# Peptides against a protein of PDB entry 5T59, part 175

Target 1, 112 residues: chain A of PDB entry 5T59
Amino acid sequence: TTPTMQSTSLLTEHLGYPPISLVDDIINAVNEIMYKCTNAMEKYLMQRNIIGKKDFSDEIKIGTAKLESLLENSVDKNFDKLELYVLRNILSIPSDLLEENRFRLLHHEKLV
Target 2, 90 residues: chain B of PDB entry 5T59
Amino acid sequence: EHIRFQRLVQVCNKALEESIRKLQSWEKIHECFPNYGQTREGIENLTVCQQQVIKLWSNLSRVEFDAIFHERSIEEKLNQLDDLINKARS

## One batch from the design tools (peptide; made by RFdiffusion4, then SolubleMPNN)

Design b2_p27_4_s3 (from b2_p27_4, 12 letters changed)
Fold by OpenDDE base, seed 4:
Structure b2_p27_4_s3 (fold): chain B 112 residues (1-112), chain C 90 residues (1-90), chain A 27 residues (1-27)
Amino acid sequence: as target 1 above (112 residues)
Amino acid sequence: as target 2 above (90 residues)
Amino acid sequence: SELEKLKEEAKEKIKKAAEEFLALLKE
């Protein structure tokens, strides 16, 4: 089930930030890492682009781009799933507790 | 008792592992470099790249995610959430 | 702050990891 506005509000109060912010941090981080990896690979291969008098620069560029695309697609797919799972199952409040009771507990804990 | 943070770590690791899976396939790597990969030196170079990219992927992810989790105090917050929910149900 | 210190340490670890990767690539 999709998180409710009430759940989001309560969790934001508890966390000190919206739940989605955590996911955003994770996704941003992995994207940065992804491009660092592919960039390093391309650079490494481009330093070794000539073998037996043949220049493989074009093939290297195309090949690394293909790998980057594959990785991008995989990251997108898997971390979209992660986002949904985290927001629905980890940073979530059970529906049966999305009532006055849970709200009271949160406020009570802050006061103690 | 405390399960949410453990699950968070698990799904993060899973996402990372699944994301890099294609690059773990030599066949996929070779397909991207059909002629380059037919040379001895090319194969060696690609092998190094494959291995090191995977290592970089793993190491950087570990460092970055741990930093995020710490900055967001997510373990503590999720543990508290578990506790609150348990109290509400008791 | 302590948090900022930890962040800086984390950044340093990231840099170190990257450097190690590059070094390994040269092997």
Scores: peptide ipSAE 0.251, ipTM 0.905, DockQ to the pose 0.022
Fold by OpenDDE base, seed 1:
Structure b2_p27_4_s3 (fold): chain B 112 residues (1-112), chain C 90 residues (1-90), chain A 27 residues (1-27)
Amino acid sequence: as target 1 above (112 residues)
Amino acid sequence: as target 2 above (90 residues)
Amino acid sequence: SELEKLKEEAKEKIKKAAEEFLALLKE
């Protein structure tokens, strides 16, 4: 089930921030980590680009780019799934709580 | 009783694990460096990269995600949400 | 044993390489 506007509003009030903000933080973090890893790999290999008398710089650049793309695609795929799951199943309010009486209860609990 | 935060951690870990899955394949790594990986020294270098990337991936993500969770007070908030839901259903 | 010695040497090389790799992340 897709989150409703009401659910989002209630959760935003509860969390102090929109639910999507948490997901954004997570995704931004993993992206940063991803590029740090691939960058480090490229640098490491580029420092070791000559084996014997052969220069593998071009192959290293191409290869690391391929790996980066591969990882990027995988990250995008898996964290898109994560986003959907988190917003739908974790940062969600059951439909029964969206009823008027239960909605009031939620507000009351927050005020107390 | 409190399940949402646990699930959050679980799905985060799963996403991280699945994301790095292809890099755990030596064959995939080698395919990207077909000639470089035909040398002994190249293989050694690639092995280091593979291992270190995987370790860094895991360690950095743990640190960063924990920081995010803390900054967002998400465990507490999710526990509270669980409690509210449980109370409403009781 | 000779095998153990070789393994240890390899381990040390990897350790050193790991340190170098980590150093790159700080840049």
Scores: peptide ipSAE 0.247, ipTM 0.898, DockQ to the pose 0.069
Fold by OpenDDE base, seed 3:
Structure b2_p27_4_s3 (fold): chain B 112 residues (1-112), chain C 90 residues (1-90), chain A 27 residues (1-27)
Amino acid sequence: as target 1 above (112 residues)
Amino acid sequence: as target 2 above (90 residues)
Amino acid sequence: SELEKLKEEAKEKIKKAAEEFLALLKE
């Protein structure tokens, strides 16, 4: 079930931040990690770009770029799925709690 | 009784594992470096890269995600949400 | 044995390479 505006508001109040902010933090973190890994790999290989009499610098640059793209595509796909799952199933409020009467109860509990 | 935070951790781990799956294939690595990987030294260098990237991927993600979860107090908040839902249904 | 010696040398080489790789990540 797609989260409603009411659910988002209630969860924002409960969490102290919008639910999407958590997902954004996760996605930003994994992207940063991905870049660090691929950048380190490129640097490591570029320090070892000459084998025998042949310079493999161009192949290393192209190859690392291809690997980065491959990893990026996988990250995008899998973490898009994660985003949907988290927002729909984890950071969600059941419909029975979204009634007007139940909404007021949640507000009351926060204030007490 | 408390299930939401456990599920969050599970789906995060799954996404991380599936994302790195392609790099766990030596064939995929070699395809990106067809000539470099035909040399002894090239194979050695690529092997180090593959192993270290996979290890770093796992370790860094664990540290960063734990930091996020702590900063957002998400375990506590999700447990509270579970409690509220359970209470409402009782 | 000679074989054991070679294996140890290889392990040390890999260990050193790993350390160098990690150092790059800290930059």
Scores: peptide ipSAE 0.248, ipTM 0.896, DockQ to the pose 0.066
Fold by OpenDDE base, seed 5:
Structure b2_p27_4_s3 (fold): chain B 112 residues (1-112), chain C 90 residues (1-90), chain A 27 residues (1-27)
Amino acid sequence: as target 1 above (112 residues)
Amino acid sequence: as target 2 above (90 residues)
Amino acid sequence: SELEKLKEEAKEKIKKAAEEFLALLKE
């Protein structure tokens, strides 16, 4: 069951913002955190790139990039699922309540 | 009675946990640094990275998500939504 | 014991490394 336009409108009025905005904030936040983590890891290892007589700079860059890609793929997959779940099951209004009575109830509560 | 916010927190935690799952595997990390990880010092450095990334992942996500939830007043709004739905069905 | 001392030293090294890692994050 995909959210209807009516449901989105009612929820936007209730929340003060579109439901998707919350999801966007969450996804943006996790992406920022992800890149902060991988960037710090790369920098940390690059400061420790020489062991003995060997320079591992190239391996570090490639390896960190691989880990970043792995994390990106996992984040995308899991937070796409999150988005779908939140919009369908959390920020949702039961279809049987998408009537004039429900709308009036929201207005009434807003005024109180 | 109030269930929506709880579900939101649960699904967020699940997404975060599943996203970091592969980095919790030492074998997976070592595969990315096959030669570097064959040195004692390299292993030590990678161990630090693994531990710190996981900790940062958890801590930063907690702080940021809580901030988002607060800024969006989502707990209050979801509780109100639960109440409204319950009233409508009574 | 000496072994315990070595373990503590190792823990301290890890702690220091963690601090350095965090410092990089702030940059």
Scores: peptide ipSAE 0.247, ipTM 0.897, DockQ to the pose 0.065

Design b2_p27_4_s4 (from b2_p27_4, 13 letters changed)
Fold by OpenDDE base, seed 1:
Structure b2_p27_4_s4 (fold): chain B 112 residues (1-112), chain C 90 residues (1-90), chain A 27 residues (1-27)
Amino acid sequence: as target 1 above (112 residues)
Amino acid sequence: as target 2 above (90 residues)
Amino acid sequence: SELEKLKEEAKKKIEEAWKEFLELLKS
């Protein structure tokens, strides 16, 4: 189920930041890591672009780009799932706690 | 008792592992470098790249995600959330 | 199996050069 505005507000108050901010940090980090990996690979291979008398620079650039695209697609797919799971199942307030009486309890706990 | 942070770590690891799955395939690597990978030296270089990229992926993600979790105090916050939920249901 | 042998030899031979580069990226 999709998080409610009430749940988001309560979690934002609890966390000190919106729940989506954590997911954004994670996704931004993995994207950065992804490009570091592919860049490293390209650089490594470009240092080894000549085998015998043949220059494979063009193939290396194209091939690395293809791998990057492949990895991008996988990252997008899997971390979209992660985002949904985290927001729905981890950074979530159970429906029973969103009731009026439970809501007051949460406020009470925060103030104590 | 405390389950949410564990789940967060688990889902992060799963996403990372599944994301790198295609690069773990030698066939996928080789098909991107069809001529380069037909040379002995090319195969050697690609082999090193494949293994080291996977290691780099794992190591960097560990460092970065741990930093995020720390900066966001997410373990503590999720534990507190678990405690609140458990208390409310008791 | 022959391919695997070549891959293993290659890994051992040039892994050290890559390690230095990877360390730079980690920092």
Scores: peptide ipSAE 0.143, ipTM 0.883, DockQ to the pose 0.099
Fold by OpenDDE base, seed 3:
Structure b2_p27_4_s4 (fold): chain B 112 residues (1-112), chain C 90 residues (1-90), chain A 27 residues (1-27)
Amino acid sequence: as target 1 above (112 residues)
Amino acid sequence: as target 2 above (90 residues)
Amino acid sequence: SELEKLKEEAKKKIEEAWKEFLELLKS
Protein backbone atom coordinates (compact mmCIF):
# COMPACT_ATOMS: atom_id res chain seq x y z
CA THR B 1 0.00 0.00 0.00
CA THR B 2 1.10 3.55 -0.71
CA PRO B 3 1.49 6.07 2.12
CA THR B 4 -1.56 8.21 2.81
CA MET B 5 -1.82 11.74 4.11
CA GLN B 6 -3.21 10.38 7.36
CA SER B 7 -0.37 7.91 7.87
CA THR B 8 2.18 10.59 7.02
CA SER B 9 0.68 12.93 9.59
CA LEU B 10 0.62 10.26 12.27
CA LEU B 11 4.17 9.18 11.58
CA THR B 12 5.35 12.78 11.53
CA GLU B 13 3.83 13.28 14.94
CA HIS B 14 5.40 10.07 16.22
CA LEU B 15 8.86 10.61 14.72
CA GLY B 16 9.01 14.35 15.24
CA TYR B 17 9.79 14.74 11.53
CA PRO B 18 8.27 13.66 8.21
CA PRO B 19 9.15 10.08 7.18
CA ILE B 20 10.64 11.32 3.91
CA SER B 21 13.22 13.33 5.90
CA LEU B 22 14.94 10.14 7.02
CA VAL B 23 15.17 8.89 3.45
CA ASP B 24 16.46 12.26 2.30
CA ASP B 25 19.21 12.13 4.93
CA ILE B 26 20.24 8.66 3.78
CA ILE B 27 20.25 9.58 0.09
CA ASN B 28 22.11 12.84 0.68
CA ALA B 29 24.72 11.00 2.72
CA VAL B 30 25.37 8.30 0.12
CA ASN B 31 25.60 10.90 -2.65
CA GLU B 32 28.14 12.88 -0.65
CA ILE B 33 30.18 9.74 -0.02
CA MET B 34 29.98 8.78 -3.69
CA TYR B 35 31.36 12.10 -4.93
CA LYS B 36 34.06 12.15 -2.27
CA CYS B 37 35.24 8.73 -3.39
CA THR B 38 35.31 9.56 -7.09
CA ASN B 39 36.93 12.94 -6.48
CA ALA B 40 39.65 11.35 -4.38
CA MET B 41 40.23 8.72 -7.05
CA GLU B 42 40.63 11.35 -9.75
CA LYS B 43 43.05 13.37 -7.66
CA TYR B 44 45.04 10.26 -6.76
CA LEU B 45 45.39 9.23 -10.39
CA MET B 46 46.12 12.76 -11.60
CA GLN B 47 49.10 12.79 -9.26
CA ARG B 48 50.21 9.69 -11.15
CA ASN B 49 49.23 10.74 -14.65
CA ILE B 50 52.62 10.32 -16.29
CA ILE B 51 53.95 6.82 -16.87
CA GLY B 52 57.18 6.63 -18.77
CA LYS B 53 57.01 9.29 -21.42
CA LYS B 54 53.24 9.29 -21.83
CA ASP B 55 50.74 11.65 -20.18
CA PHE B 56 47.45 9.93 -19.36
CA SER B 57 45.68 13.01 -17.93
CA ASP B 58 42.90 13.04 -20.52
CA GLU B 59 42.24 9.33 -20.20
CA ILE B 60 42.16 9.63 -16.39
CA LYS B 61 39.62 12.45 -16.50
CA ILE B 62 37.38 10.63 -18.97
CA GLY B 63 37.74 7.30 -17.20
CA THR B 64 36.97 8.72 -13.77
CA ALA B 65 33.92 10.48 -15.19
CA LYS B 66 32.71 7.18 -16.64
CA LEU B 67 33.14 5.42 -13.30
CA GLU B 68 31.34 8.24 -11.53
CA SER B 69 28.43 7.94 -13.94
CA LEU B 70 28.34 4.19 -13.49
CA LEU B 71 28.28 4.49 -9.71
CA GLU B 72 25.77 7.34 -9.83
CA ASN B 73 23.36 5.27 -11.92
CA SER B 74 23.67 2.34 -9.54
CA VAL B 75 23.13 4.53 -6.48
CA ASP B 76 20.07 6.15 -8.03
CA LYS B 77 18.55 2.82 -8.96
CA ASN B 78 19.17 1.04 -5.67
CA PHE B 79 18.29 3.90 -3.36
CA ASP B 80 15.11 4.65 -5.27
CA LYS B 81 14.13 1.09 -4.44
CA LEU B 82 15.20 1.71 -0.86
CA GLU B 83 13.05 4.83 -0.62
CA LEU B 84 10.01 2.97 -1.89
CA TYR B 85 10.58 0.05 0.46
CA VAL B 86 11.18 2.20 3.55
CA LEU B 87 8.14 4.39 3.02
CA ARG B 88 5.83 1.49 2.19
CA ASN B 89 7.03 -1.24 4.54
CA ILE B 90 9.01 0.30 7.40
CA LEU B 91 7.68 3.80 7.97
CA SER B 92 4.10 2.72 7.47
CA ILE B 93 0.94 2.24 9.49
CA PRO B 94 -1.23 -0.83 8.86
CA SER B 95 -4.61 -0.06 7.34
CA ASP B 96 -6.47 -1.42 10.36
CA LEU B 97 -4.83 1.23 12.54
CA LEU B 98 -5.96 4.00 10.21
CA GLU B 99 -9.58 3.40 11.12
CA GLU B 100 -11.28 5.93 13.35
CA ASN B 101 -11.13 3.89 16.55
CA ARG B 102 -7.49 2.94 16.09
CA PHE B 103 -6.59 6.51 15.25
CA ARG B 104 -8.04 7.67 18.54
CA LEU B 105 -6.10 4.96 20.33
CA LEU B 106 -2.80 6.22 18.95
CA HIS B 107 -3.58 9.76 20.06
CA HIS B 108 -4.64 8.51 23.46
CA GLU B 109 -1.41 6.59 23.93
CA LYS B 110 0.60 9.71 23.20
CA LEU B 111 -1.38 11.85 25.62
CA VAL B 112 -1.26 9.34 28.48
CA GLU C 1 8.56 -8.31 18.47
CA HIS C 2 10.74 -5.56 16.96
CA ILE C 3 11.32 -5.98 13.24
CA ARG C 4 11.23 -2.59 11.51
CA PHE C 5 14.66 -1.30 12.53
CA GLN C 6 16.26 -4.59 11.56
CA ARG C 7 14.63 -4.33 8.15
CA LEU C 8 15.87 -0.75 7.78
CA VAL C 9 19.45 -1.81 8.46
CA GLN C 10 19.13 -4.74 6.07
CA VAL C 11 17.75 -2.71 3.18
CA CYS C 12 20.39 -0.01 3.69
CA ASN C 13 23.17 -2.58 3.60
CA LYS C 14 21.70 -4.21 0.51
CA ALA C 15 21.44 -0.90 -1.33
CA LEU C 16 25.06 -0.07 -0.46
CA GLU C 17 26.31 -3.49 -1.54
CA GLU C 18 24.44 -3.45 -4.83
CA SER C 19 25.55 0.10 -5.57
CA ILE C 20 29.25 -0.74 -5.31
CA ARG C 21 28.94 -4.09 -7.12
CA LYS C 22 30.13 -2.86 -10.51
CA LEU C 23 33.20 -1.19 -9.04
CA GLN C 24 34.19 -4.54 -7.60
CA SER C 25 34.69 -5.74 -11.17
CA TRP C 26 38.26 -5.27 -12.33
CA GLU C 27 37.06 -5.56 -15.91
CA LYS C 28 34.81 -2.54 -15.46
CA ILE C 29 37.66 -0.53 -13.97
CA HIS C 30 40.03 -1.53 -16.74
CA GLU C 31 37.50 -0.63 -19.44
CA CYS C 32 37.50 2.95 -18.19
CA PHE C 33 41.29 3.15 -18.45
CA PRO C 34 42.19 0.99 -21.44
CA ASN C 35 45.65 2.40 -22.16
CA TYR C 36 46.58 3.42 -18.63
CA GLY C 37 45.73 -0.10 -17.53
CA GLN C 38 48.10 -1.60 -20.08
CA THR C 39 51.07 -0.36 -18.06
CA ARG C 40 52.40 -2.09 -14.96
CA GLU C 41 52.40 1.11 -12.94
CA GLY C 42 48.91 1.97 -14.16
CA ILE C 43 47.57 -1.39 -13.04
CA GLU C 44 49.11 -0.87 -9.61
CA ASN C 45 47.58 2.60 -9.27
CA LEU C 46 44.14 1.41 -10.39
CA THR C 47 44.32 -1.54 -8.01
CA VAL C 48 44.98 0.81 -5.09
CA CYS C 49 42.10 3.04 -6.13
CA GLN C 50 39.67 0.16 -6.52
CA GLN C 51 40.52 -1.37 -3.15
CA GLN C 52 40.51 1.92 -1.28
CA VAL C 53 37.28 3.19 -2.83
CA ILE C 54 35.49 -0.01 -1.87
CA LYS C 55 36.82 0.11 1.69
CA LEU C 56 36.09 3.80 2.13
CA TRP C 57 32.64 3.36 0.62
CA SER C 58 31.78 0.78 3.25
CA ASN C 59 33.40 2.56 6.19
CA LEU C 60 32.08 6.04 5.45
CA SER C 61 28.58 4.73 4.80
CA ARG C 62 28.56 2.89 8.11
CA VAL C 63 29.66 5.97 10.03
CA GLU C 64 27.27 8.34 8.28
CA PHE C 65 24.24 6.05 8.46
CA ASP C 66 24.83 5.36 12.14
CA ALA C 67 25.00 9.10 12.74
CA ILE C 68 21.72 9.62 10.89
CA PHE C 69 20.02 6.81 12.80
CA HIS C 70 21.22 8.28 16.08
CA GLU C 71 20.21 11.83 15.23
CA ARG C 72 16.76 10.67 14.15
CA SER C 73 16.43 8.22 17.08
CA ILE C 74 15.05 5.85 14.50
CA GLU C 75 15.68 2.58 16.36
CA GLU C 76 13.71 3.76 19.38
CA LYS C 77 10.95 5.24 17.24
CA LEU C 78 10.59 2.11 15.12
CA ASN C 79 10.55 -0.11 18.20
CA GLN C 80 7.82 2.08 19.67
CA LEU C 81 5.89 1.83 16.43
CA ASP C 82 6.15 -1.97 16.52
CA ASP C 83 4.93 -1.96 20.12
CA LEU C 84 1.99 0.30 19.32
CA ILE C 85 0.94 -1.88 16.41
CA ASN C 86 1.23 -5.06 18.45
CA LYS C 87 -0.70 -3.53 21.33
CA ALA C 88 -3.48 -2.35 19.04
CA ARG C 89 -3.83 -5.84 17.62
CA SER C 90 -4.02 -7.45 21.06
CA SER A 1 63.21 -14.33 3.87
CA GLU A 2 62.92 -12.57 0.54
CA LEU A 3 59.20 -13.21 0.48
CA GLU A 4 58.77 -11.66 3.92
CA LYS A 5 60.68 -8.57 2.85
CA LEU A 6 58.50 -8.15 -0.21
CA LYS A 7 55.35 -8.52 1.84
CA GLU A 8 56.49 -5.93 4.35
CA GLU A 9 57.37 -3.47 1.62
CA ALA A 10 54.02 -3.98 -0.05
CA LYS A 11 52.23 -3.49 3.25
CA LYS A 12 54.00 -0.20 3.90
CA LYS A 13 53.23 1.04 0.42
CA ILE A 14 49.55 0.24 0.81
CA GLU A 15 49.40 1.94 4.20
CA GLU A 16 50.99 5.08 2.82
CA ALA A 17 48.62 5.13 -0.12
CA TRP A 18 45.71 4.67 2.25
CA LYS A 19 46.73 7.65 4.36
CA GLU A 20 47.11 9.79 1.28
CA PHE A 21 43.73 8.72 -0.04
CA LEU A 22 42.04 9.53 3.27
CA GLU A 23 43.59 12.98 3.31
CA LEU A 24 42.18 13.61 -0.15
CA LEU A 25 38.71 12.72 1.11
CA LYS A 26 38.99 15.10 4.05
CA SER A 27 39.89 18.04 1.85
Scores: peptide ipSAE 0.109, ipTM 0.865, DockQ to the pose 0.063
Fold by OpenDDE base, seed 5:
Structure b2_p27_4_s4 (fold): chain B 112 residues (1-112), chain C 90 residues (1-90), chain A 27 residues (1-27)
Amino acid sequence: as target 1 above (112 residues)
Amino acid sequence: as target 2 above (90 residues)
Amino acid sequence: SELEKLKEEAKKKIEEAWKEFLELLKS
């Protein structure tokens, strides 16, 4: 379920950074890539906006915006799932290891 | 034995693939440019954009995510975490 | 130092990918 403060602290100590920071890096990266892609597409099409003496500039702008929105929604949805999965199943400590004796073991292993 | 990093890579790839899925649909692309896409030149231009966006998406994501994983030393850290868990259960 | 080198390499790869995309779009 939801990571405990203890788990977060232990993982932060182990990683050297909070677990959420990894997810933030991933999400920030994909967002940047997303906007680069759509921006490039818009620029390309805007350089080719006249066909048969017709100006499609408005349609291109609207269409690209729609695609961007579509991609944004999909990215948000899928990477929200990713965030939950990573924090719950990857960057997680099993409950049995959060017991007092196991906690000391993890601390000891780090120091050794 | 070491499973967490593999899972991280898998879930990242899945998220990327699912995110770009709708842009892989020509029908969806065409719907955004209904009149432009009725011209021969428009179709050609949109085709290039669709193909290149998908390629750029995949390539940039791979490079960026690998960089993040390295900067965060996540493979090593996750392997160590697996080892710690396995040791604690032994 | 090794980390910095990897970052630089990653940056170069990104730039190359972007340039390829832009060049393809120009054609």
Scores: peptide ipSAE 0.094, ipTM 0.882, DockQ to the pose 0.023
Fold by OpenDDE base, seed 4:
Structure b2_p27_4_s4 (fold): chain B 112 residues (1-112), chain C 90 residues (1-90), chain A 27 residues (1-27)
Amino acid sequence: as target 1 above (112 residues)
Amino acid sequence: as target 2 above (90 residues)
Amino acid sequence: SELEKLKEEAKKKIEEAWKEFLELLKS
């Protein structure tokens, strides 16, 4: 099921932030990590770009870019799935509980 | 009892593992560096890079995700959510 | 294989040199 405005509001109150914010943090983090990894690889190889009398700088740059693209595509695919799963199955409220009774319970628990 | 946080950790790990899978292929690495990888030194350097990137990927993700989970207090919040749901159904 | 042995040797030699770099990336 797709998250509703009601569930989002209740979860935002419970969490102290919108559910999507957690997902955004995760996605931003993995993207940062991804680029750090590929950048590190490029830098490492560029320090070792000459073998014998041949300079492989261009190949290293192109190759690293290709790997980055490959990884980026995979990250996008898998973490899009993650986003959907988290919002639908983890940060979610069962529809049968989206009633006045559940709403009262949540507010009551906040006050206790 | 408490299941949501466990699921969060699991799905995060799964996404990370699936994302890095293609870089675990030596063939994929070599395809990106066809001439460089034809040299002994090139093979050695690429081997180090491949292994270190995988390690870096794993280590950085662990540190960063743990930090996020802590900052968002997500384990506690998800446990509370589980409790609220269970209480409502009891 | 001989190639695998060479790879392992290379990893041992270069790993130490890259540790500092990797550690900086974590910070």
Scores: peptide ipSAE 0.111, ipTM 0.881, DockQ to the pose 0.093

Design b2_p27_5_s1 (from b2_p27_5, 12 letters changed)
Fold by OpenDDE base, seed 3:
Structure b2_p27_5_s1 (fold): chain B 112 residues (1-112), chain C 90 residues (1-90), chain A 27 residues (1-27)
Amino acid sequence: as target 1 above (112 residues)
Amino acid sequence: as target 2 above (90 residues)
Amino acid sequence: SEFEKEVEEILKEHKEKVEKRLKEHDE
């Protein structure tokens, strides 16, 4: 079930921020980490690009780019699934509580 | 009773593990460096890269995600959400 | 290895940054 506007509003009030903000933080973090990893690898290999009188610089650049792309695709796939799951099943309000009387309860708890 | 934060941690770990899965394959790494990986030194260098990248990935993710969870107070907020839902159903 | 040293350095720097963020957040 897709989150409703009401659910988002209530959760935003409860969390102090929109639910999507947490997911954004997670995704941004993993992307930064990903590039730190691939950059470190490329740098290390480029310092060791000559073996047996052969220069492998071009192969290293292409190879690291391929690995980066592979990792990017995997990250995108898995964290898209994560986003959907978190927003639908973790940061969610059950439908039976999305009624007028239940809304009052949540607001009342905040005010008390 | 409190289940949402546990689930959050689980799905985060799963996503991280699945994302790095292909880099754990030596075959996949070697395919990216077909000629470089035919040299002894190349194999050694790639082996180091594989091991250290996985280490870096895991450790950076742990530190950063813990920080995010703290900054967002997400464990407390999710526990409160569980409590509110349970109370409403009582 | 040289890469291991680099990884340790990256981790150290990141931990320091995170610690600073958390300290500022809690103040």
Scores: peptide ipSAE 0.634, ipTM 0.947, DockQ to the pose 0.915
Fold by OpenDDE base, seed 5:
Structure b2_p27_5_s1 (fold): chain B 112 residues (1-112), chain C 90 residues (1-90), chain A 27 residues (1-27)
Amino acid sequence: as target 1 above (112 residues)
Amino acid sequence: as target 2 above (90 residues)
Amino acid sequence: SEFEKEVEEILKEHKEKVEKRLKEHDE
């Protein structure tokens, strides 16, 4: 079930930030890490671009770009799944708590 | 009793592992460098790249995720959420 | 290898940045 506006509001109050903010942090971090990895690889290989009498610079650039794209696609796919799972199953409020008496409990805990 | 934070860690690790899986395939690496990988030196260089990229990926992600979890106090918040849910159901 | 050294440097620099960020967050 898709998170409701009510659930999001309650969780935002509890967390001190919207649930999506955590996911955004995670995804942004992974993307940064991904490019650090691919850049390091390209740099390393470009320093070793000549083997014998052959210059493999063009192949290295193309190949690294292909790997980067491959990794990007995989990251996007898997962390989109992560986003859905986290928001639906971890940062979620069960339906039985989305009642007036349960809301009081959440608010009470914050005030105490 | 406290399950949400554990699940968060698990799904994060799973996503990281699944994301790097293709780079763990030597075949995939070699396909990107078909001529370079036909040389002895090329193979050696690519092997180093494969191993070190995986290492870098794993270590950077560990450091960053731990930091994010701390900054967001997510373990505490998720434990509290578990407690609230359990209390409400008791 | 030279790549190992580069990786270690990247990790070191990153850890330092993260530590600084965390310290500032806790203040």
Scores: peptide ipSAE 0.637, ipTM 0.947, DockQ to the pose 0.910
Fold by OpenDDE base, seed 4:
Structure b2_p27_5_s1 (fold): chain B 112 residues (1-112), chain C 90 residues (1-90), chain A 27 residues (1-27)
Amino acid sequence: as target 1 above (112 residues)
Amino acid sequence: as target 2 above (90 residues)
Amino acid sequence: SEFEKEVEEILKEHKEKVEKRLKEHDE
């Protein structure tokens, strides 16, 4: 099931922020971490680019870029799944609570 | 009783593990550095890179995600949500 | 290894940044 406007509003009120904001923080963080990892690797290898009188600088740059791309694709895939799961199953309100009386209860609980 | 935060942690860990899985493959690493990886020193350097990148990935993620969860008070909020749902169903 | 040292340094710096961020958030 797809999150409804009602559930989003209620959760936003409960959380103090839209549910998607948490997911955005997570995704932004992992992307930053990803690039820190690949950048560190590239720098390390570029400091060790000459072996046996051969300069592997170009290969290192291309290779690290390929690994970065591979990681990017995997991150995108898996964290897209995460986003869907979190928004649908974790940051969600069951349908039985999406009744008029239950809405009042949630609102009342927030205010009390 | 409280299940949502646990699930959040689980799916985050799963996503992290699945994302780094391909870098855990030496074959994938070597394919990116076909000539460099044919040298002894190259292999050594790549081995260090593979191990340390995975370490860095895991540790940075742990620190950052914990910080995010704290900043968003998500454990408390999800526990409250669980409680509200359970109470409503009683 | 030198990379291990670099990783430790990156981690250290990141932890410091996070701690600073958290302190600011809690204030």
Scores: peptide ipSAE 0.640, ipTM 0.947, DockQ to the pose 0.898
Fold by OpenDDE base, seed 1:
Parts: sequence; structure tokens; C-alpha cells
Structure b2_p27_5_s1 (fold): chain B 112 residues (1-112), chain C 90 residues (1-90), chain A 27 residues (1-27)
Amino acid sequence: as target 1 above (112 residues)
Amino acid sequence: as target 2 above (90 residues)
Amino acid sequence: SEFEKEVEEILKEHKEKVEKRLKEHDE
């Protein structure tokens, strides 16, 4: 099920931040890590760009860019799935607790 | 009893693993460096890159995700959520 | 390898940064 405004509000109150903020942190982190990895790889290879009498600088630049793109696509795909799963199944409130008579449960428990 | 945080860790690990899977393929790496990878030295360098990038990826993500989870107190919050839900259903 | 050393350095630096963030957060 798709998260509702009610669930988002209740979870925000419970967490102290909107549920999406956690996902944003995770996604931002992995993107930073991704570029650190590809950058390190490119630098390493560019320091080893000449083999024999051949200069592979251009191929290295193109190749690392291709790998970066490949990784970007994979990260986007998998962490989009993660976002959906987390928001729907982990940071979620069951529908029975969102009913009007049960809506105040989380709030009540917090105040007690 | 407490299941949500465990699930969070699992899906994070899965996403990380699936994301790096293509780089675990030597064939994919070699395709990006078709001529460079035809040299002995090139193969050696690419092999090092493959191994070390995966290492870097795994270790950086572990450090960062643990930090995020701590900063967001997510284990505690998810455990509390589990408890609230279980209590409501009891 | 040289890359291994570089990775270790990157990890070390990053870990230090994260530890700093965590300390600041807990304060």
C-alpha cells in the first residue's frame, strides 16, 4: 500500500523527522560513495596509462566513464526499489492503526 | 518481536550488493577497457581495480550506513514502532 | 598494491570524518 498523509504525519512525529529523510540520507550516501569509488579507479588507472609504447589515457577515461554510468544506473534502480520498500513496508503504519479510533495510538503512547 | 530494523538492514545490504554486482563481472570491466585489457599489465591493473573498488564500496557503505542509522536512531525508533504495533494488536 | 594503500587511506579519512560527525551529533 502507498503511504498516507496520516501515516507520514504519525511517523514524522515518532521519528522526529519525515520518513523520506532517512531514505534521502541513504541515497545521498551511496551516491557519494559511488563517485569516490569511480574517481579512485580512474586516478589509479591514469597513473598507469602507458603500457609499453601505447598510451591508453583516452580509453581509460572513456572506460571509467562507462563503468560509472553502469554503476549509476544500477544504483538508481536498486535504491529506487529500496525507497519504495522502506516507505511501504518498514516505515509504515498498518491500516488498522490508522482508523479513526486508533489514529491517536502513537500520539497517545508518546505522551504517556 | 522486532523485525523492521532487521528488514532495513537486509534491504540496504541487498541494494548495495545488487548495485555493485555488475562491477563484480570481469567481463563487464573488460568490455570497458577492450585494448587496455589485452595487455598483461592492463589485466593486472584492472584486476586490482575490481578488487579494491569492491572493497572500498563495501567498507564505505558500512561506515556511512551505520552512521546514518545512529544519527537517525532508527533501530530504536523501529523497535518502538514494532512494539506499538504489537501492543495494539494484542 | 598502491591502490590498496589508497583505499586504506580513503577509508581512514572517511572514518575520521564520520566519527567527527557522530560526536557532534551526540553533543
Scores: peptide ipSAE 0.641, ipTM 0.947, DockQ to the pose 0.953

